# Peptides against a protein of PDB entry 5TDY: the designs that were tried, part 18

Target 1, 88 residues: chain A of PDB entry 5TDY
Amino acid sequence: EKKIDGRRKAAVLLVALGPEKAAQVMKHLDEETVEQLVVEIANIGRVTPEEKKQVLEEFLSLAKAKEMISEGGIEYAKKVLEKAFGPE

## One batch from the design tools (peptide; aimed at target 1 A16 V55 L60)

Design b2_p21_2 (made by RFdiffusion4)
Pose (drawn by RFdiffusion4):
Structure b2_p21_2 (pose): chain A 88 residues (1-88), chain P 21 residues (1-21)
Amino acid sequence: as target 1 above (88 residues)
Amino acid sequence: LEEVKEYPDHLIAEVIKDWLE
């Protein structure tokens, strides 16, 4: 009945990635976050492929949003450099 | 899933941190 929250989505994602990849992700999290995610995974309960798909698609949308922010800055910086070196 | 695995670990962690905020 409870709504899926961020902690749940993180746990579903880490389970879906397999242990070795999830371990590489955990090295980039602080101790408090790691312990809390361990409890969430220990309490993984049932996860259907449908729930995994929902989580993965939300991940891809946020990853794309971060790529767009990064690409936007790269495009702006290169335009500035082109103006600085060019005939303008 | 295979597409997600191609993402850098630090970038996956950043998305996880955003979810936990």

Design b2_p21_2_s1 (made by RFdiffusion4, then SolubleMPNN; from b2_p21_2, 9 letters changed)
Fold by OpenDDE base, seed 2:
Structure b2_p21_2_s1 (fold): chain B 88 residues (1-88), chain A 21 residues (1-21)
Amino acid sequence: as target 1 above (88 residues)
Amino acid sequence: IEEVKKLPAEEIAEIIKEWLS
């Protein structure tokens, strides 16, 4: 995978969120950061499906790590089993 | 993306701040 810089990741995410949600998010950022991100968004150009996927996956990983959202599905099930019975 | 949209804007912003740090 290609490394994506933080500013690019943020811009990709904000565009993916749509203008309404993005605006809500940006209200929690300082003025200078907002200005920087607006420029990044304006010059975002082409967003490949690959980098969009990469950004969203990293976001979800971080959100789960920060306990913002619950981890579910197969990965959670695997962790439960590992904690309960250890590796076999 | 729908899962992300469900998060509070403030929490999304915290991750963005981390990316920009």
Scores: peptide ipSAE 0.737, ipTM 0.953, DockQ to the pose 0.783
OpenDDE base, seeds 1, 3, 4, 5: peptide ipSAE 0.729, 0.723, 0.732, 0.727; ipTM 0.954, 0.954, 0.953, 0.953

Design b2_p21_2_s2 (made by RFdiffusion4, then SolubleMPNN; from b2_p21_2, 9 letters changed)
Fold by OpenDDE base, seed 3:
Structure b2_p21_2_s2 (fold): chain B 88 residues (1-88), chain A 21 residues (1-21)
Amino acid sequence: as target 1 above (88 residues)
Amino acid sequence: IEEVKKLPPELIAEIIKELLK
């Protein structure tokens, strides 16, 4: 996987959500953060399907790790096992 | 993406905050 910085990840995520859902999310962020993200979105350029997939998978993994959702997922399961028992 | 769209906006926002740290 290619390394993506956090700002880029957030922008990719928000664009993927669409303007309505993104706006709902933005309501929970401080004004300075909103401005930062708007700039990132404006300069996002091209988003490849691979990049989008990578960002969304990581996001879902983070959400599951917080135990705020209970959806399954092979990538999340792998991370849990690696964390608990090692990669082998 | 449909799975993400189903999530509470406040949860998504919290994770975004973490991404920006």
Scores: peptide ipSAE 0.673, ipTM 0.932, DockQ to the pose 0.786
OpenDDE base, seeds 1, 2, 4, 5: peptide ipSAE 0.666, 0.668, 0.662, 0.666; ipTM 0.931, 0.931, 0.932, 0.933; seed 4 fails the geometry check

Design b2_p21_2_s3 (made by RFdiffusion4, then SolubleMPNN; from b2_p21_2, 10 letters changed)
Fold by OpenDDE base, seed 1:
Structure b2_p21_2_s3 (fold): chain B 88 residues (1-88), chain A 21 residues (1-21)
Amino acid sequence: as target 1 above (88 residues)
Amino acid sequence: IEEVKKLKPEEIAEIIKEWLS
């Protein structure tokens, strides 16, 4: 597994979210950070399925740790489906 | 990604900030 730097991870995630959701997220970041990420997004190039998967899995792991995501019932079932048919 | 999209923008931003720290 290749280590992905934080800026790259953020850019990959933001692109994966789509422009509308990404814009909403970026409103919660400081101006300098936004400028940095916009540049990263502009120069993101190709994102491999493996890279995208790695970023999303790390994100979900952190979200779980921060108790942002329920790990029971329907939410767990959704994760099973995501593992089977794609993490998106 | 659908599960991620369900989170609040500020929650997603929190994790991004962590990645950038």
Scores: peptide ipSAE 0.735, ipTM 0.954, DockQ to the pose 0.706
OpenDDE base, seeds 2, 3, 4, 5: peptide ipSAE 0.724, 0.729, 0.723, 0.728; ipTM 0.953, 0.954, 0.953, 0.953

Design b2_p21_2_s4 (made by RFdiffusion4, then SolubleMPNN; from b2_p21_2, 9 letters changed)
Fold by OpenDDE base, seed 5:
Order: C-alpha cells, then sequence, then structure tokens
Structure b2_p21_2_s4 (fold): chain B 88 residues (1-88), chain A 21 residues (1-21)
C-alpha cells in the first residue's frame, strides 16, 4: 500500500464526515491544527478509491482498537466508503 | 459513514490527533 501522510488522512476523513460533523470534530483540535486541516481540505483534489479505502480501514481499525466501535473489517469499510463517496 | 458519524466528535478527533502526531 502507498503511504499516506497524516494530514492527508485527516482531510480525507473530514470530507467524508460532512461539514457538520467535521466541524464538531474540529472543535476538539487546536486552532492552528484546524487552520492546517482546512487548507488540506480545500486542496484535497483527487482522492483515489484506494486512498479512501486505506484511510477508512485505518480509521476503523483504530476506532475498534480504542473500543469506540464493536464492528469493523473490510465489509464495514466498504459500506462506509460507499456512503461517503458512492460507487466508483 | 453514518456509523462513523455516531461516534463522539471528541473520539474521532483523538484519532486525527494521532495521525497528526
Amino acid sequence: as target 1 above (88 residues)
Amino acid sequence: IEEVKKLPAEEIAEIIKEWLA
């Protein structure tokens, strides 16, 4: 898999969340970080299906590890991907 | 993504912080 920098991963996730939820998330980040991520989102450009998949799978893996969710895996990741970006 | 949206914003932010560390 291709390495994705943290800023990119965060931007991809925030876009997937939508502006309302993304804003709620950003309230828990420091101001400078928010500004940086806003720039990343504004310049997100092309996001490949592979990149989206990697980000969501990693997120779900981490969320599961932190016991935030009880389900995960490839099938769940695919559902999240489909809901966020639609079929490609 | 709706399932992800159900997660507390603070917890999602926690993961983002780790990505940015």
Scores: peptide ipSAE 0.741, ipTM 0.953, DockQ to the pose 0.575
OpenDDE base, seeds 1, 2, 3, 4: peptide ipSAE 0.730, 0.739, 0.727, 0.739; ipTM 0.954, 0.954, 0.955, 0.954

Design b2_p21_4 (made by RFdiffusion4)
Pose (drawn by RFdiffusion4):
Structure b2_p21_4 (pose): chain A 88 residues (1-88), chain P 21 residues (1-21)
Amino acid sequence: as target 1 above (88 residues)
Amino acid sequence: MTTMEKLEELAEEAAEAPGVE
């Protein structure tokens, strides 16, 4: 009945990635976050492929949003450099 | 491959993981 929250989505994603990849992700989290995610995974309960899909698609949308922010800055910086070196 | 392409490939791999009972 409870709505899926961020902690749940992180746990579903880490389970879907397999232990080795999840371990590499955990190295980039602080101790408090790691412990809380351990409890969330220990309480993984039931996860259907449908729930996994929902989590992965939300992940890909946020990753794309980050890529757009990064690409936008790269495009702006290169345009500035082109103007600085070019005939303008 | 770009970072995003790598993440899409990783998400496809993760999609093959079985459900949890």

Design b2_p21_4_s1 (made by RFdiffusion4, then SolubleMPNN; from b2_p21_4, 7 letters changed)
Fold by OpenDDE base, seed 3:
Structure b2_p21_4_s1 (fold): chain B 88 residues (1-88), chain A 21 residues (1-21)
Amino acid sequence: as target 1 above (88 residues)
Amino acid sequence: MSRLEKLEELVEEALKAPAVE
């Protein structure tokens, strides 16, 4: 695995979700944060499937660490993400 | 909410504090 800048991770995630879903995710973020994310998305360049997978897994891991989901839920969530947002 | 919507919510929360390897 290659280290990915945190800012890029956010951009990769949002692009993976698609514009409509990304907008929903950002609804609860402050204006300044949204503007920063838009800049990162604009400069995202090429995203490989491997990078996309890595990013999504890291965010799910964070959710687990914050006790937002059960351990078993992580694996299920991964599958859901791949099926729902995997298709590019 | 649907499972997908719940997942989106979790992702949103994670996005607020992304980790760095």
Scores: peptide ipSAE 0.119, ipTM 0.632, DockQ to the pose 0.058
OpenDDE base, seeds 1, 2, 4, 5: peptide ipSAE 0.095, 0.144, 0.113, 0.058; ipTM 0.602, 0.657, 0.644, 0.545; seed 2 fails the geometry check

Design b2_p21_4_s2 (made by RFdiffusion4, then SolubleMPNN; from b2_p21_4, 6 letters changed)
Fold by OpenDDE base, seed 3:
Structure b2_p21_4_s2 (fold): chain B 88 residues (1-88), chain A 21 residues (1-21)
Amino acid sequence: as target 1 above (88 residues)
Amino acid sequence: MSRLEKLEELVREAAKAPGVE
């Protein structure tokens, strides 16, 4: 498993969310953080399915740890990701 | 906080986190 830069992970997630949801996520972030993320998004280049899967799984794990989603939800999401992008 | 607010926090923290490719 390739270790991914945190800033790139954020960019991958935001692109995956789409422009409208990404805008909502960034709505309350500080200006400096927004500028940094915009730069990363602009330079994201190609995102492989494997990279996208890895990033989304990491964020799902963190979301669960922060009690953002139920355990049932995260496990289902992982299964969906595996079927969509293949195993790591 | 809402799920959206929690997601904002995750994004904020990820943006600050270093990593090596």
Scores: peptide ipSAE 0.243, ipTM 0.731, DockQ to the pose 0.051
OpenDDE base, seeds 1, 2, 4, 5: peptide ipSAE 0.210, 0.049, 0.132, 0.214; ipTM 0.721, 0.539, 0.664, 0.721

Design b2_p21_4_s3 (made by RFdiffusion4, then SolubleMPNN; from b2_p21_4, 8 letters changed)
Fold by OpenDDE base, seed 4:
Structure b2_p21_4_s3 (fold): chain B 88 residues (1-88), chain A 21 residues (1-21)
Amino acid sequence: as target 1 above (88 residues)
Amino acid sequence: MSRLEEIEKLVEEAAKAPGVE
């Protein structure tokens, strides 16, 4: 498993969420972060299925670790993963 | 937190995490 840069992981996730949801997410981030993410998205290039899977699973894991905070977030991440790779 | 807020935090944390490059 290749170690992925944090900014790239964020970019991959945002792309996976789709432009509409990605936009909603970025509306709540600070300007500097948004600018950084825009650059990363612009330079995302090719995202392999393996990389996409790795990123989504990582975020799912992080969300699961915070399940006590928001179970809805976990379910959302699961849906994104399922949509990206089909039913688990 | 809402579903969206949690994702927002994860994205923000990832973006601000130390780079591997």
Scores: peptide ipSAE 0.203, ipTM 0.714, DockQ to the pose 0.056
OpenDDE base, seeds 1, 2, 3, 5: peptide ipSAE 0.043, 0.020, 0.020, 0.034; ipTM 0.545, 0.481, 0.488, 0.545

Design b2_p21_5_s1 (made by RFdiffusion4, then SolubleMPNN; its pose is not in this set)
Fold by OpenDDE base, seed 2:
Structure b2_p21_5_s1 (fold): chain B 88 residues (1-88), chain A 21 residues (1-21)
Amino acid sequence: as target 1 above (88 residues)
Amino acid sequence: SALEKEVVAEVERILAELEEE
């Protein structure tokens, strides 16, 4: 697999979600993070099907793995979002 | 796709948990 930086992963994920769901996600992030994500989305360029698939699978892996350990909750949810949208 | 649907479902689950605050 090709290595993708965390910032680009976040942008790819948000674009894949679509504007409505992406906006809902960003409501739970601080203003500075949102501004950074908007910039990344604006400069996303071409996203290949392979790249999108890789990002989405990684997100699901992280989310489900954490879910299996903690069985959900607010703290779990916040940590998943931080891992998905934060830097590596 | 099935993958995209699973991702959306997981995001919705996470959002629902956050909105309990």
Scores: peptide ipSAE 0.471, ipTM 0.858, DockQ to the pose 0.108
OpenDDE base, seeds 1, 3, 4, 5: peptide ipSAE 0.224, 0.150, 0.402, 0.113; ipTM 0.713, 0.663, 0.831, 0.635

Design b2_p21_5_s3 (made by RFdiffusion4, then SolubleMPNN; its pose is not in this set)
Fold by OpenDDE base, seed 1:
Structure b2_p21_5_s3 (fold): chain B 88 residues (1-88), chain A 21 residues (1-21)
Amino acid sequence: as target 1 above (88 residues)
Amino acid sequence: SELEKEVVEEVERILEELEKE
């Protein structure tokens, strides 16, 4: 399994979600973060099926793990996103 | 795909929580 940095993982996820859902996610981020993500998406190049699958599976794993033990709500959501695709 | 559907469902759950702000 190839290592993918967090910035690229975020871009891959957002592209996989499609424009509508990606926009909904980015509404909850600050302007600078959104600008960074847009740049990453613009420079994403080719995403292999294997890379896409890897990113999506990692996201689900982290999200479901937190779902079992988290307090829920806003703090839960933030923690999931940060751990999945934040800086290394 | 099944994987993509699960991802969308999880994202929607997270967004619902965020939008309670």
Scores: peptide ipSAE 0.495, ipTM 0.871, DockQ to the pose 0.109
OpenDDE base, seeds 2, 3, 4, 5: peptide ipSAE 0.085, 0.116, 0.155, 0.091; ipTM 0.562, 0.618, 0.651, 0.585; seed 5 fails the geometry check

Design b2_p21_5_s4 (made by RFdiffusion4, then SolubleMPNN; its pose is not in this set)
Fold by OpenDDE base, seed 2:
Structure b2_p21_5_s4 (fold): chain B 88 residues (1-88), chain A 21 residues (1-21)
Amino acid sequence: as target 1 above (88 residues)
Amino acid sequence: SELEKEVVKEVEEILKKLEEE
C-alpha cells in the first residue's frame, strides 16, 4: 500500500465527494484551509481507483472510531478531517 | 450532525460502488 500525503488525501476525498458535497464541507472550514485545499485539488492529477479506495476507507475508519465519542456538529467533522488528512 | 451523516453515507455509497466494479 502506497503512502499518501495528507494534503493529497484531503483533495482526493473532496473530489470523490463531488462539487456539491465538497462545497458543503469547505463552507465550514477556515479560508486558509480552503485555499490550501483548492491548490491541492488543482494539482491533483490522476487519481487511481486504488488510491481513491484507500483514502475513503481511511476516512470511514477514523470517522467511525470518533463516532463513539462524537461531540456532534461541524466541530466533529473538522476534527475528523484534520486528523485524517492533516500534515504528517 | 446532518453534515457528518451525509458525508459518511456518501463515502459508504461510493465505496460500495467501487467494490462492485
Scores: peptide ipSAE 0.230, ipTM 0.759, DockQ to the pose 0.858
OpenDDE base, seeds 1, 3, 4, 5: peptide ipSAE 0.157, 0.202, 0.175, 0.084; ipTM 0.670, 0.736, 0.684, 0.606; seed 3 fails the geometry check

Design b2_p21_6 (made by RFdiffusion4; failed a check: the pose's geometry)
Pose (drawn by RFdiffusion4):
Structure b2_p21_6 (pose): chain A 88 residues (1-88), chain P 21 residues (1-21)
Amino acid sequence: as target 1 above (88 residues)
Amino acid sequence: SYFEKVVDAVIKADLVEAVKE
């Protein structure tokens, strides 16, 4: 009945990635976050492929959003450099 | 959020392609 929250989504994603990949991800999280994600995984309960798909698709949308922010800055910076070196 | 932290961490671990697979 409870709504899926961020902690749940993070746990579903880490379970879906397999232990080795999830371990590499955990190295980039602080101790408090790691402990809390451990409890969330220990309480993983049931996860259908449908729930996994929802989590992965939300991940890909946020990753794309971060790529767009990065690409936008790269495009702006290169345009500035092109103007600085070019005939303008 | 926790999910957002994990998204950033997955990017730092260079595992976005593993999520796509």

Design b2_p21_6_s1 (made by RFdiffusion4, then SolubleMPNN; from b2_p21_6 with Y2M E4D V10I D14G K20E)
Fold by OpenDDE base, seed 1:
Order: structure tokens, then C-alpha cells, then sequence
Structure b2_p21_6_s1 (fold): chain B 88 residues (1-88), chain A 21 residues (1-21)
């Protein structure tokens, strides 16, 4: 698994959402951040399936934790713990 | 990080489920 910097991850995530939804997201960001993201998106180049998968998985993990939403219940919780601390 | 900011922005925009698709 390759390490991706935060700026690259942000760009990948926004591109994955598509232009309409990405625009809605950017309305919740400050001007400086938007300008930085636009540069990253403009120079995103090729996004590999592995990179996209990695970014989306990290997003879902963070989002579900923040919103305390459970899509997989105990099974999801187990996966999170295993990724963070290894198998029991 | 920029990623953290975007994550929070997506949540605020109510687009979490949009990403799950």
C-alpha cells in the first residue's frame, strides 16, 4: 500500500465525486483551500484503481466514525480494528 | 490536512452516501 499525501487524497476524492457534487463540497471550504484544491485537481493526472480505492476506504472510515453511522455493524467495527491494530 | 478538510466538507454538504455509491 502506497502512502498518499493529504493534498493528493483530497483531489482524488473530489474527482471521484464528479463536478456537480465536488462543487457543492467546495462551497464549504475557505477560498485559499479551494484555490489549492483546484491546482491539485488540474494536475491530478492518472488515478489508479488502487489509489482511488485506498482514498475512498479512508474517507468512509473517517466519515462513519465522525457520524457514528454503521453500515456493517459489528463486522465493520471488526474490520476497522483489524486495520488499525492487527488481528486479535 | 487538505484531506481532513474535504472529509468535513463532504459531511457538511450531506454527501457521504454519494461517496459510498
Amino acid sequence: as target 1 above (88 residues)
Amino acid sequence: SMFDKVVDAIIKAGLVEAVEE
Scores: peptide ipSAE 0.688, ipTM 0.941, DockQ to the pose 0.795
OpenDDE base, seeds 2, 3, 4, 5: peptide ipSAE 0.684, 0.685, 0.688, 0.687; ipTM 0.940, 0.940, 0.940, 0.940

Design b2_p21_6_s2 (made by RFdiffusion4, then SolubleMPNN; from b2_p21_6 with Y2M V10I D14G E17D)
Fold by OpenDDE base, seed 1:
Structure b2_p21_6_s2 (fold): chain B 88 residues (1-88), chain A 21 residues (1-21)
Amino acid sequence: as target 1 above (88 residues)
Amino acid sequence: SMFEKVVDAIIKAGLVDAVKE
């Protein structure tokens, strides 16, 4: 699994949403962040299926943790705790 | 990170289910 920086992941996620929904998302961001994201999107180039899959999976993990939108968030919770405090 | 900012923005926009599609 390849490491993707946060800016690239953000651009991939917004492009995956499509322009209409991406615009709605950007209304909730500060001006500087929007400008940075526009640059990233403009230069996104090719997005591989593997890259898109990785970004979407990470999104779902974060969304589960933040909203508890579905069952099965324990694995993400464990990873957060391990990074913050070390292994059990 | 910019990624987490976008995740939070998607949540605020009520578009979580749109991403899951």
Scores: peptide ipSAE 0.700, ipTM 0.944, DockQ to the pose 0.793
OpenDDE base, seeds 2, 3, 4, 5: peptide ipSAE 0.698, 0.692, 0.692, 0.696; ipTM 0.944, 0.944, 0.943, 0.943

Design b2_p21_6_s3 (made by RFdiffusion4, then SolubleMPNN; from b2_p21_6 with Y2M D14G E17D)
Fold by OpenDDE base, seed 2:
Structure b2_p21_6_s3 (fold): chain B 88 residues (1-88), chain A 21 residues (1-21)
Amino acid sequence: as target 1 above (88 residues)
Amino acid sequence: SMFEKVVDAVIKAGLVDAVKE
């Protein structure tokens, strides 16, 4: 797994959503952040399947942590147990 | 981070399920 910086991940996520949904997302960001994202998107180049998969997985993990989705999964369950009772 | 900001924005936009697809 290759490390992706936060700016790149943000651009990948928005591109994955498509222009219509990405526009809706950007309405919830400050002007400076939008300007920065536009630059990142404009220069995103090729998005590999690995990058897309990695970014979407991290998104889902964060969304679950924020209790915005209620899907299970073995890895998520393990994290829940670890946070609740410690890594043992 | 910029990514975390966008994640929060996706949530605020109600588009979490759109990403899951």
Scores: peptide ipSAE 0.717, ipTM 0.949, DockQ to the pose 0.801
OpenDDE base, seeds 1, 3, 4, 5: peptide ipSAE 0.716, 0.715, 0.714, 0.706; ipTM 0.949, 0.949, 0.948, 0.948

Design b2_p21_6_s4 (made by RFdiffusion4, then SolubleMPNN; from b2_p21_6, 7 letters changed)
Fold by OpenDDE base, seed 1:
Structure b2_p21_6_s4 (fold): chain B 88 residues (1-88), chain A 21 residues (1-21)
Amino acid sequence: as target 1 above (88 residues)
Amino acid sequence: SMFEKVVEAIEKAGLVEEVKK
């Protein structure tokens, strides 16, 4: 799995949301962060399916861990265990 | 990180479930 920097991940996530939802998200960020993200989005270039998948998976993982959404599912549990203890 | 900030902003915007779609 290729490592993606936080700035690019943020841009990928916002682009994946679409302009309307991305705009709603931007309203909850400070001006400096917005400026930085706009630059990242403007220069995002090609977003591979792999990048998008990776970013969305990380989002879901964080969201579940932070109880933003209900945790559960055998696949999530497996991913948690794999992350914690390595593949067995 | 910028990613974490955006994740938090998504929650504040009430759009967490939208990302799951």
Scores: peptide ipSAE 0.702, ipTM 0.947, DockQ to the pose 0.741
OpenDDE base, seeds 2, 3, 4, 5: peptide ipSAE 0.699, 0.700, 0.700, 0.700; ipTM 0.947, 0.947, 0.947, 0.946

Design b2_p21_7_s1 (made by RFdiffusion4, then SolubleMPNN; its pose is not in this set)
Fold by OpenDDE base, seed 4:
Structure b2_p21_7_s1 (fold): chain B 88 residues (1-88), chain A 21 residues (1-21)
Amino acid sequence: as target 1 above (88 residues)
Amino acid sequence: SAELEELLAEVEKVVDKELAE
């Protein structure tokens, strides 16, 4: 399995969600983070099925490992953002 | 927040759907 940069992971995840849901997610992020994510999305280029699957599975894995799926999602998002842009 | 948790729950659903493709 190829290693994926955190910045790219975030972009892949958001793109996979679609524009509407991605926008909803980003409403919970600070402006600077959003701007950075938008840049990553703009430069995402081609996303392979394998890459997409890897990112999504990682998200689900972390989410399901938690007692609450939402907490897992938060933790994943936090980790992705930290690796991508530093801690918020 | 509760709102974020609800959103993330929806994210999980989307992810599950995408993985099912």
Scores: peptide ipSAE 0.147, ipTM 0.697, DockQ to the pose 0.115
OpenDDE base, seeds 1, 2, 3, 5: peptide ipSAE 0.134, 0.076, 0.065, 0.139; ipTM 0.682, 0.607, 0.581, 0.690

Design b2_p21_7_s2 (made by RFdiffusion4, then SolubleMPNN; its pose is not in this set)
Fold by OpenDDE base, seed 2:
Structure b2_p21_7_s2 (fold): chain B 88 residues (1-88), chain A 21 residues (1-21)
Amino acid sequence: as target 1 above (88 residues)
Amino acid sequence: SPELEELLKKVEEVVEKLLAE
């Protein structure tokens, strides 16, 4: 599988959430980070099915790490993100 | 919803990790 830059993965994730939810996430980040993400989002172009898959899988993996999220939360997250990315 | 808020907090955390890669 093709390696995806972390910045791009972050942009893909935020775009999938939509502008409202993405804004709720980014309002907690520092200004420079937000500017970085906005640039990536503006230039995201087409997101391939493979990219969507990789981003979702890595999100779930990272979300599970150190039990930072409940199992129920993982299932919820999976459903939300799968819907956000849209059908393939 | 509280579930959504928790999800978005986790997204924030993951975004930070992704940017650190």
Scores: peptide ipSAE 0.606, ipTM 0.920, DockQ to the pose 0.075
OpenDDE base, seeds 1, 3, 4, 5: peptide ipSAE 0.598, 0.586, 0.593, 0.597; ipTM 0.919, 0.916, 0.918, 0.918

Design b2_p21_8 (made by RFdiffusion4)
Pose (drawn by RFdiffusion4):
Structure b2_p21_8 (pose): chain A 88 residues (1-88), chain P 21 residues (1-21)
Amino acid sequence: as target 1 above (88 residues)
Amino acid sequence: DEVFEKVVDAVLKAGVDVTEV
């Protein structure tokens, strides 16, 4: 009945990635976050492929949003450099 | 959600390709 929250989505994602890849992700989280995610995974309960899909697709949308922010800055910076070196 | 966003950042830093799942 409870709505899926961010902690749940993180746990579903880490389970879907397999232990080795999840372990590499955990190295980039602080101790408090790691412990809380451990409890979340220990309480993983049932996860259907449908729930996995929902989580992965939300991940890909956020990752794309971060790529767009990064690409936008790169495009702006290169334009500035081109103007600085070019005939303008 | 902030917790999930932090995990997204951590996945990107770890260089993990999620499309392989």

Design b2_p21_8_s1 (made by RFdiffusion4, then SolubleMPNN; from b2_p21_8 with V3F)
Fold by OpenDDE base, seed 4:
Structure b2_p21_8_s1 (fold): chain B 88 residues (1-88), chain A 21 residues (1-21)
Amino acid sequence: as target 1 above (88 residues)
Amino acid sequence: DEFFEKVVDAVLKAGVDVTEV
């Protein structure tokens, strides 16, 4: 797994979101950060599936750690079943 | 990475749907 520069990671994430969503995100960034991000997006070139995967996984990890996105997957499903249909 | 984390925070604040990314 290749280490990705932080600015490039940000660009990959924003490109993955698409232009409309990326624009909404940029409304929550300071001017200097926006300028830097735009430059990185302009120079992004090819994004490999590996890069995209790495970036999204890190994003999801950070977001989950901040409890800002819902936990999914099999572990969550197990918790749901336990809470909903387990013994009283 | 500080820069990336700033952008992540902005994504979360924006409340954009990331489920299909």
Scores: peptide ipSAE 0.707, ipTM 0.937, DockQ to the pose 0.733
OpenDDE base, seeds 1, 2, 3, 5: peptide ipSAE 0.687, 0.691, 0.698, 0.694; ipTM 0.923, 0.923, 0.939, 0.932

Design b2_p21_8_s2 (made by RFdiffusion4, then SolubleMPNN; from b2_p21_8 with V3F E20K)
Fold by OpenDDE base, seed 4:
Structure b2_p21_8_s2 (fold): chain B 88 residues (1-88), chain A 21 residues (1-21)
Amino acid sequence: as target 1 above (88 residues)
Amino acid sequence: DEFFEKVVDAVLKAGVDVTKV
């Protein structure tokens, strides 16, 4: 697994979101960060599936750590059943 | 990475749907 520069990771993430969603994200960034991000996007070139996977996995990890997205999956399902119906 | 984390925070604040990414 190759280490990806942080600015490149950000560019990959925004490109993955698509231009409309990326624009919404940029509304929440300071001007300097936006300018830097635009430059990185302009120079992104080819994004490999590996890069995209790495970036999205790191994004999801960070988002879960901040409890801003649901974790999903079987572990979450177990918690749902436990909370909703009790252990029995 | 500080820069990436700033962008991640912005994504979350924007509330954009990331489920299809």
Scores: peptide ipSAE 0.700, ipTM 0.936, DockQ to the pose 0.745
OpenDDE base, seeds 1, 2, 3, 5: peptide ipSAE 0.690, 0.684, 0.694, 0.690; ipTM 0.935, 0.925, 0.939, 0.933; seed 1 fails the geometry check

Design b2_p21_8_s3 (made by RFdiffusion4, then SolubleMPNN; from b2_p21_8 with V3F V11I)
Fold by OpenDDE base, seed 4:
Structure b2_p21_8_s3 (fold): chain B 88 residues (1-88), chain A 21 residues (1-21)
Amino acid sequence: as target 1 above (88 residues)
Amino acid sequence: DEFFEKVVDAILKAGVDVTEV
């Protein structure tokens, strides 16, 4: 697995979101970060499936750690069942 | 990576749907 520059990771992620969602995200960034991000997006070139996969996996990992979003799957199902019917 | 972390935080704050990505 190749090491990806942090700025490139951000660009890959924003491009994957699409322009509308990316614009909404940029409203929550400082001006300097936006400028840097736009430059990286402009020079993104080709995004390999491996890069996209790595970036999304890292994003999901961080997102789960921070806000417990995008859990899904068996683990989430287990939590739902436990919370709904396990306690009593 | 600090830069990437900032962008992740912004995505979470924006509340955009990331499930289709």
Scores: peptide ipSAE 0.691, ipTM 0.930, DockQ to the pose 0.759
OpenDDE base, seeds 1, 2, 3, 5: peptide ipSAE 0.668, 0.668, 0.670, 0.677; ipTM 0.914, 0.914, 0.920, 0.927

